# Peptides against a protein of PDB entry 3QIS, part 242

Target 1, 334 residues: chain A of PDB entry 3QIS
Amino acid sequence: PSLELSRREFVFENVKFRQLQKEKFQISNNGQVPCHFSFIPKLNDSQYCKPWLRAEPFEGYLEPNETVDISLDVYVSKDSVTILNSGEDKIEDILVLHLDRGKDYFLTISGNYLPSCFGTSLEALCRMKRPIREVPVTKLIDLEEDSFLEKEKSLLQMVPLDEGASERPLQVPKEIWLLVDHLFKYACHQEDLFQTPGMQEELQQIIDCLDTSIPETIPGSNHSVAEALLIFLEALPEPVICYELYQRCLDSAYDPRICRQVISQLPRCHRNVFRYLMAFLRELLKFSEYNSVNANMIATLFTSLLLRPPPNLMARQTPSDRQRAIQFLLGFLL

## One batch from the design tools (peptide; made by RFdiffusion4, then SolubleMPNN)

Design b2_p23_5_s4 (from b2_p23_5, 17 letters changed)
Fold by OpenDDE base, seed 1:
Structure b2_p23_5_s4 (fold): chain B 334 residues (1-334), chain A 23 residues (1-23)
Amino acid sequence: as target 1 above (334 residues)
Amino acid sequence: SEWQKEMEEEFKKFREEFKKLYY
């Protein structure tokens, strides 16, 4: 069997969080026999491509002189955004198109990623006084390493961060401050807030706005700004309530005094973000007559974002654990 | 509650501190 490929080199310029890019090519059977093609893993890989890449179709049959179009789709989800922001991963891959009883054909994928405040740690964002696109990539790496080391020190020592000669970090990330302050000013009377989805184009504009500027006003509808806050919280590499405190939150869910003590043990940035969000959501609940928002809906929605089970416990989460997690958050909303 | 007043004051403080930094 033999194939002809219309293209073997693909460049994806300016790849962004949640923005789909597509490149297409054709494969043709220039042999005299039917052939089966498939994308296969390299010798040391479990998958035929990186998590942010997909081929469609990834396998198929071709009769003699038959041609098929293949789409290469690049999409950075919440599952790939953190490793691309740190530069641990890059927009580079090699695909192996295997022909059954035939040859391997190599495709080269290249490009560049544009860093996002989405998928960046709360600790790193508290050190970023400017938009992330103004920060050199080398400095992003240093900020993430320093953030990890300070988080570990804060959890182990219970000691206030020494007021060393480094610039004082923000109390909360500017991005979450901007989202919440916008919603507080403009969305308290918005009917069906957090229940109606935003527009995908407006969500992309909000992400680009927060990555590149410090706006006076966030663009888009109140629904798009509300969904952008949910996407931000979902994309965090670690949830607002650190994984180390997850079980203690469940165990304390029916004692409001113990719940407050558990929150007091969060790293400073996580504790401040939690308090800031709870204060905002309590203000939003005062307008329930206008916005149709109630404490049970908010607790159910935000619990999955703020209080995620550790990866090792994800498969073991019971309905009782979920109800305890909701009850924990309700104790801060009522 | 006393805790509700504390949260409202803390929320106001966060809003005022950010304004002083960027505006």
Scores: peptide ipSAE 0.211, ipTM 0.831, DockQ to the pose 0.726
Fold by OpenDDE base, seed 3:
Structure b2_p23_5_s4 (fold): chain B 334 residues (1-334), chain A 23 residues (1-23)
Amino acid sequence: as target 1 above (334 residues)
Amino acid sequence: SEWQKEMEEEFKKFREEFKKLYY
């Protein structure tokens, strides 16, 4: 079997969170026999490509002189955004196009990623007084390392060593402040808030706006701004309620005093974001006659975002665990 | 409740602290 490929090198410039990019190429059977092609994993890889890349089709049959178009799709989801923001991963891959009983063909994927405040830790964002796109990549790495150390110190109840003149962190990330302040000002009377989806184009504009500027007003509809808040919370590498406190939240779910004590043990930035969100949501609930928002709906929606099971427990979450998680959050909304 | 007043005061405080930094 033999193939001819129209292209073997692909460049994806300015890859962004949630922005799909596509490159296409053709493969032709220039042999005398039918061939089966497939993208195969490299040695030691479980998948034929990185999580942000997809080939379509990834396998198929070609008769002699048959040609097929293959799409290479680059999409940075919540599952890839954090490792790309840190520079742990990059827009670089090698695909192996295998022929059954034939040779391998190598495709080179390259490009650049543009960092996002989405998928960045709350600790790092509290240190970023400017938009993430204004922060040098070298400084992003340092801010993530420093963020990890502060989280660890806070969990251990160690007094923050007043180590050197590090600029005082923000109480909450500016991005969260902007989203919530916009919703508080403009969306309290919005019918079906958090129930109606936003527009994908507006979501991209909101993300780009928060990554590049400190706006006076966020662009898009109230529904798009509300969904952008949900996407932001979902994309956090560590949920607003840290994984280490997950079980304690469930165990305390029916004791409002213990619930408040559990929240007091969060890292400062996580605790402040939690309190700020609960305060906002309580204000939003005062307008339930206008916005159709109720405490049960809000608790059900935000529980999956704020109080995620640790990755090792995700497969074991019971309906009882979910109900306790909802009840924990309800104790802050009622 | 006392807790409701605390949350309203905290929410106000967060808004005022951010304004002093950026506006």
Scores: peptide ipSAE 0.208, ipTM 0.829, DockQ to the pose 0.725
Fold by OpenDDE base, seed 4:
Structure b2_p23_5_s4 (fold): chain B 334 residues (1-334), chain A 23 residues (1-23)
Amino acid sequence: as target 1 above (334 residues)
Amino acid sequence: SEWQKEMEEEFKKFREEFKKLYY
C-alpha cells in the first residue's frame, strides 16, 4: 500500500486557550490495493498526539484512488492550558500516520502558544501586575516557581511575607477583580445570571481582553462575563480552596465556626479570592428577585469550581461528599 | 501603579464593607 499526502508540515501560529485552530490535508491512495491508515503513538508515547492536538479522522480505509481530508485540530482546553502557560509543553509534535502493511508517514506540527491568565495559578497572577501577554515567558516560569514557594511558606505559617523590596503581590488576581467588579456593577439585576450561557465569541473576546489589557469595561454580555468567571475558576490549576483543605471543608460543613477556621488556613491569595467571591455572591443574592439567583443554585454551581476533590479522590466523590461540599459553601452565602 | 492602589483600595473597601457584614 502507498499514500500520497498533500502536506506534511503544519504550523499553528498564535494558539490561544479555548480557540480551535484547524489545518487540513489530503491523503490519497496512489496504490492499487485498499489500505487502512491510522495515527499511531511514537515510541514510548501512550497516545498518537499531545492532549491539545487531534486528527479527524484518526483512522480509516481508502480504496485505490480514494482521497480523504484529514483535519488537524489544535484546541487548548483547561486540561492543557497550565502546562502550555508554564512552557512545560509547547506547540510541537510529530504525528505518525501508519499504513497497515505499509510504511509510516511523519507529520511535523509546530507553532507558538500565547499564554493566558486562564489556567495560571492564583499565586502567579497575584504577582502579575500587567496583562500576562506583556510578561516575558521566562519571567512567567520564575513567577510560577516563586508562587509555589510562597504558597508553601503561607501553608507552613512561617515568617510573615517579608515586606522586603520585592513588589508586593496583589491581594487578588486583577483578572478576578475585574470580572467580579464588572458583575457587581452591571450584572446584579441581570435575569438568569449564571443560568444563561454566554456567547463563545464574547467569551473569547473576554479571555483575549484579560490576557492583553487591563480594561475599564469587560466586553460582552453579563452572561458572557459571568461564564468567563466560571471558566476562570474551573481552569485554575489549584482550586480556590486548595486540595489540602478539601476533606476538612467536608468535615466542617455543618459547623460555620470551623468552616471559617478552615478558610483562614488557606494561602493568602486563595483566602482573599474566596472571601472576595463569597462577598460578591452575597451581594448578588440580595438581588434574587431580579436575577433569579438563590443560595442553593449558587452553592451548587460554585462548589464544583471552588471546592474540587483532589485528583486522587475525584473518582471516589460520593453524593454525601457533594452535599457536604455544598453545605460548606452555603454557610458563607447565608 | 495608581491602578494597583485603586484596586487595593476598592478591594479594601469591599473587604471593609464585608467585614462590617460579618463582624
Scores: peptide ipSAE 0.141, ipTM 0.776, DockQ to the pose 0.059
Fold by OpenDDE base, seed 2:
Structure b2_p23_5_s4 (fold): chain B 334 residues (1-334), chain A 23 residues (1-23)
Amino acid sequence: as target 1 above (334 residues)
Amino acid sequence: SEWQKEMEEEFKKFREEFKKLYY
């Protein structure tokens, strides 16, 4: 069997978080026999491609002189955004298109990723006084490494943060401040807030706006701004309540005094973000007659975002654990 | 509640601190 490929090199320029890009090519059976094609893993790989890449179709049959269009889809989800922001991964891959009883065809994938404040740590964002797209990638790596080390020192109750370090971190990330301040100003009377989905185009504009600027006003509807806040919290590599405190939150869920003590042990940026969000959500609940928002809905929605089980325990989460997690958050809303 | 008042004061403080930095 033999194939002709219309293209073998693919360049995905300016790849962004949640922005789908597609490149298409044709494969043609220029042989005299039917062939089966498939994308296959390289040696020691479990998958034929990286998590941000997909081929459609990834396998098929071709009769002699038959042609098929293959789409290469690049999509950076919450599962790939952090490793691309840090430069640990890149928009580079090699695909192996295999023919049964034939040869392999290599496809080269290349491109560039544009860093996002989505999927960046709260610690790193608190050190960024400018939009992430103004920060050199080398400095982003250093900020993530330094932020991790400071988080660990804070959790261990070791050295008091030397108040003399030249640039005092922000109390909360500017991105989350902007989202919450917009919602507080304009969305308190918005019917079905956090219940109605935003527009995908508006969500992309909001992400691009936060990555590139410090606006006076966020573009889009109140629903899109509200959903952007949810996406931001979901994309955090470390949730607002750090994984190390997850079990203690569950264990304290019915004692509001112990719940407050657990939150006091969070790293400064995480604690400030938690308190800022709870303060906002309590303000939003004052307008429940206008916005149809209630404490049970908010607790159920935000618990999955703020109080995530550690990755090693995620598969073991019980209905009881989920109810305890909701009860923990309710103690801050009521 | 005392806790609610603390949260309202803290929310106001965060808004005022950010405005002083950027606006």
Scores: peptide ipSAE 0.178, ipTM 0.815, DockQ to the pose 0.779

Design b2_p23_6_s1 (from b2_p23_6, 15 letters changed)
Fold by OpenDDE base, seed 3:
Structure b2_p23_6_s1 (fold): chain B 334 residues (1-334), chain A 23 residues (1-23)
Amino acid sequence: as target 1 above (334 residues)
Amino acid sequence: ELEELYKERERLRKIIEELRKEL
């Protein structure tokens, strides 16, 4: 069997978080026999492509002289955003189009990723006084490495943060401050806040706005700004309540004094973000007559975002663990 | 608690307004 490919090199320019890009090509059976094609994993890979890439169709059958269009879809989700922001991964891949009893055809995927404040650590964002798109990629790497080291030092209680010549970090990321300040000013009376989805176009505008500027006002509806906050919290590489404290939060869920003590052990930026969010949500609950928001709904929604099980425990989360996690947050909302 | 949060929010506002002027 033999295939002809209309293109073998694909360039995805300016790839952004949550923005779908598509490139298409044709494959034609120029042989005399039917052929089955499939994208196959490279040696030592479990998947035929990186998590941010998809081929559609990824397999198929071609009669002699048949042609099929294949779409290469690039989409950076929460699952790929952090590794792309850090430069650990890049918009580069090689796809192997295998022909049964035939040849392998190699496709080269290349491009560039534009970093986002979404999927960046709270620690790095607290050090980032400029929009992420103004920060050199080399400096983003340094900020993530330094942030990891400070998190470890803070958890180990070993060294007082040397007030050394390093620029003082922000107490809360500017992006979180902007989102919550907007919602506090404009969304406390918004009916069905956090219950109505935002618009995808407005979400993209909010993301681009936070990545490129320090706006006075966030663009879009209150629903889109609220959903952008949820997306931001979901995309964090480390949740607002660090994985190391997850079990202690569950164990303390019915003791409000121990719950407060557990939160006091969070890294400074995480603790500040948690307190800032809880105070916003308590204020939002005072307007329940206008916004239809209740403590159980908020606790249920934010528990999945703020108090995520560690990756090794995700598959083992019991309904009891989820209820304890909700109860933990309820103790800060009531 | 709320008063401390409002004070901290206002502190953060001033910092962000300063950062915005440096851009």
Scores: peptide ipSAE 0.168, ipTM 0.804, DockQ to the pose 0.707
Fold by OpenDDE base, seed 4:
Structure b2_p23_6_s1 (fold): chain B 334 residues (1-334), chain A 23 residues (1-23)
Amino acid sequence: as target 1 above (334 residues)
Amino acid sequence: ELEELYKERERLRKIIEELRKEL
């Protein structure tokens, strides 16, 4: 069996978080026998491609002289955004198109990724006084490394880091501030807030706006801005409640005094973000008659975002653990 | 302007300071 490929080199320029890019090529069976094709893993890989890449179809059958279009889809999800932001991973891959009883055909994927404030740590974002797209990639790496060290010091020392550094970090990331302030100002009376999905185009505009500017007003509907906040919180490499405090939050869930003590032990940026979000959500609850938002809904929604089990505990939260986690947040909403 | 981010920081500061007074 043999194939002819219309193209073997693909360049994905300006890849962004949650923005789908597609490149297409044709494969033709120029042989005299039917052939089955599949994308196969390289010798050391478990998957035929990186998590941000997909081939569609990834396998198929071609009769003699048959042609099929293959789409190469590049999509950076929450699962790939952090490693692409840091430059640990890049928009580079090699696909192996295998023919059963035939040859391997190599496809080269290349391109560039544009960093996002989505998937960036709270610590790093608190140090970013400019939009992330204005920050040199080299400085992003340094900010992530420094942010890890600052978090670790904040957890260990319980002492506020010395106020003497000329570049004091922001108390809350500007991106979170912008999202929440917009929602506070414009969305408190929005019916079905956090229940109605946003528009995908508006979400992309919001993401690009936060990545490239410090807007006075966030573009899009209140629903899109609300969903953008959820996406932001979900994309955080570490949740607003640090993994180290997860179990203590569950254990304290029915004691409001202990809950407050646990939150006081969060790194400064995480603690500030948590308090700011809880303050905002309490204000939304005052308008429950208008926005149809209730404490149980909010607690249930935000629990999955703010209080995630540690990665090493890939154990599905028990129903009891989930209920404790919800109860923990309810103690800050009521 | 950096000043609006500062005014907003002051609003957030007021919110954080109010949150500190309720504690």
Scores: peptide ipSAE 0.059, ipTM 0.714, DockQ to the pose 0.121
Fold by OpenDDE base, seed 5:
Structure b2_p23_6_s1 (fold): chain B 334 residues (1-334), chain A 23 residues (1-23)
Amino acid sequence: as target 1 above (334 residues)
Amino acid sequence: ELEELYKERERLRKIIEELRKEL
């Protein structure tokens, strides 16, 4: 069996978070026998491609002289954004197109990723006084490493961060402040806020705006800005309520005093973001007659974002655990 | 609580306005 490939080298320039890019090529059976093709894992890989890449179709059957179009889709989700922001992963891969009882064909995937404030840690963002696209990639790596160390220090040492002569971290990420400030100013009376989806084009504009500037006004509808806040919270490598406190939040869910004590133990940036969000959401709930937003809806929505189960417990989350997590947030909304 | 939110928002606004001037 043999194939002819129209292209073997693919370049994905300026790959961004949540922006789909597609490159297409053709494969043709130029042999005299039918062939089955599949993308196969390289030696020691579990998957035929990296998580941000997909081939469609990834397998198929070709009669002699048959041709099929294959799409190579690059999409950076919340699951890949953090490792691409840090430079731990890159827009580089090699695909192995295998013919059953035939030879392998190698496809080279290359490109560049543009870092996003989405998928970056709260600690790193609190150190970023400039848009992330103005921060050198080398400095992003250092900021993420330092962010982990400061989180650990903040958990271990109730010591106020010694205000060393280094530029003081922001109390909350500027991106979170901008999103919430916009929603507070313009969206408190918005009907179906957090219930109506945003426009995909507007979401991309909001992401690009936050990655490249410190805007006076966020572009797009209130729905798109609201969804951008949800996407931001979902894309955090660690949720606003750190994984280490997850079980304690569930255990305290019916004691508002203990709930507040648990939140007080969060790292400074996480604690500040949590308090800022809760204060915004309590204000939003005063306008429930206009925005159709109620405490149970908000608690249910934000619980999945703010109080995520640790990865090792995600498969074990009971309905009771979810209800306790919702009850924990309700104690800050009511 | 609302006064604290307004105070914190205004504090953060001033910081962001300063950051915009440094860009």
Scores: peptide ipSAE 0.242, ipTM 0.853, DockQ to the pose 0.827
Fold by OpenDDE base, seed 2:
Structure b2_p23_6_s1 (fold): chain B 334 residues (1-334), chain A 23 residues (1-23)
Amino acid sequence: as target 1 above (334 residues)
Amino acid sequence: ELEELYKERERLRKIIEELRKEL
C-alpha cells in the first residue's frame, strides 16, 4: 500500500488559550490495494500526539484512488495552558501516520504560543505590573520559579516574609481585581448571574483584553465577565485554597473558628484573593432578590473551583468530601 | 466586612490607575 499526502508540515501561528485552530490536509491512496491508516504513538509515548493536538479522523480505510480530508485541531485547554505559559512545553510535535503493511509518514507540527494570565500562578501574577504579553518569556520562567520558592517559604515560616527591597507584589492579581470590580459595579442586579453562560466570542475578547492590557472596562456582557472569572479560577495551576490545606478544610468544615485559622495559613496572595472573592460574593448575595443568586448555588459552584482535591486524591473524592467542602465555603458566605 | 471590601477595592484601584499610566 502507498499514500500521497497533500502536505507534511503544519505551522500554527499565535496559538492562544481556548482558541481552536484547524489545519487540513488530504491523504490519497495512490496504490492498487485498499489500505488502513492510523496515527500511532512514537516509541515510549502513550498517545499519538500531545494533549493540545488532535487529528480527525485519526484512523480509517481508503479504497484505491480514494481521498480523505484530515483536520489537525490545536486547542489549549486548562490541562495544557500552564506548561505552555512556562515554556516547559511548546507548539511542536511529530505525528506518525502509519499505513498497515506499508510505510510510516511523518508530519511536523510547529508554531508559537502566546502566554496567558489564565493558567498562571497567583504568586507570579501578583508580581506582574504589566500585562502578561508585555513580559519577556525569560522573566515569566523566573517569576514562576520565584513564585514556587516564596510559596514554600510562606508555608514553612508562618512569619510574614521580611518584604526585602524588591518591588512589593500586588495584594491580588490585577486580572482578578478587574473581573471582580467590573462584576461589583455592573452585575449585582444582573438576573441569573453565574447561571447563564457567556458568549464564546466575548470570552475570547475578555481573555485577550486581560492578556494584553489593563482596561478601564472589560468588554462583553455581565454573563461573559462572570464566566471569565470562573474560567480564570479553574485554570489556576494551584487553586485559591492550596492543595496542602484541602484535607484541613474538610476536617474543619463544621467549626467556623478552625475554618478561619486554616485560611489564615494560606500564602499571602492566595489568602488575599480568597478574602476578596468572599467579600464580593457576600455583597452579591445581598442582591438575591434581583440577581436570583443564593448561598447554596454560589457555595456549590465556587467550591469546585476554589477547593479542588489534590491530583492524587481527585479520583477518590467521596460525596461526603464534596458536602464538607461546600459546608466549609458556606461558613464564609453566611 | 463591606468596609474592608471598599477599602481594599479603592486601594487596588489607585495601584491599577498608576500601572495604567506606566503603560
Scores: peptide ipSAE 0.202, ipTM 0.836, DockQ to the pose 0.863

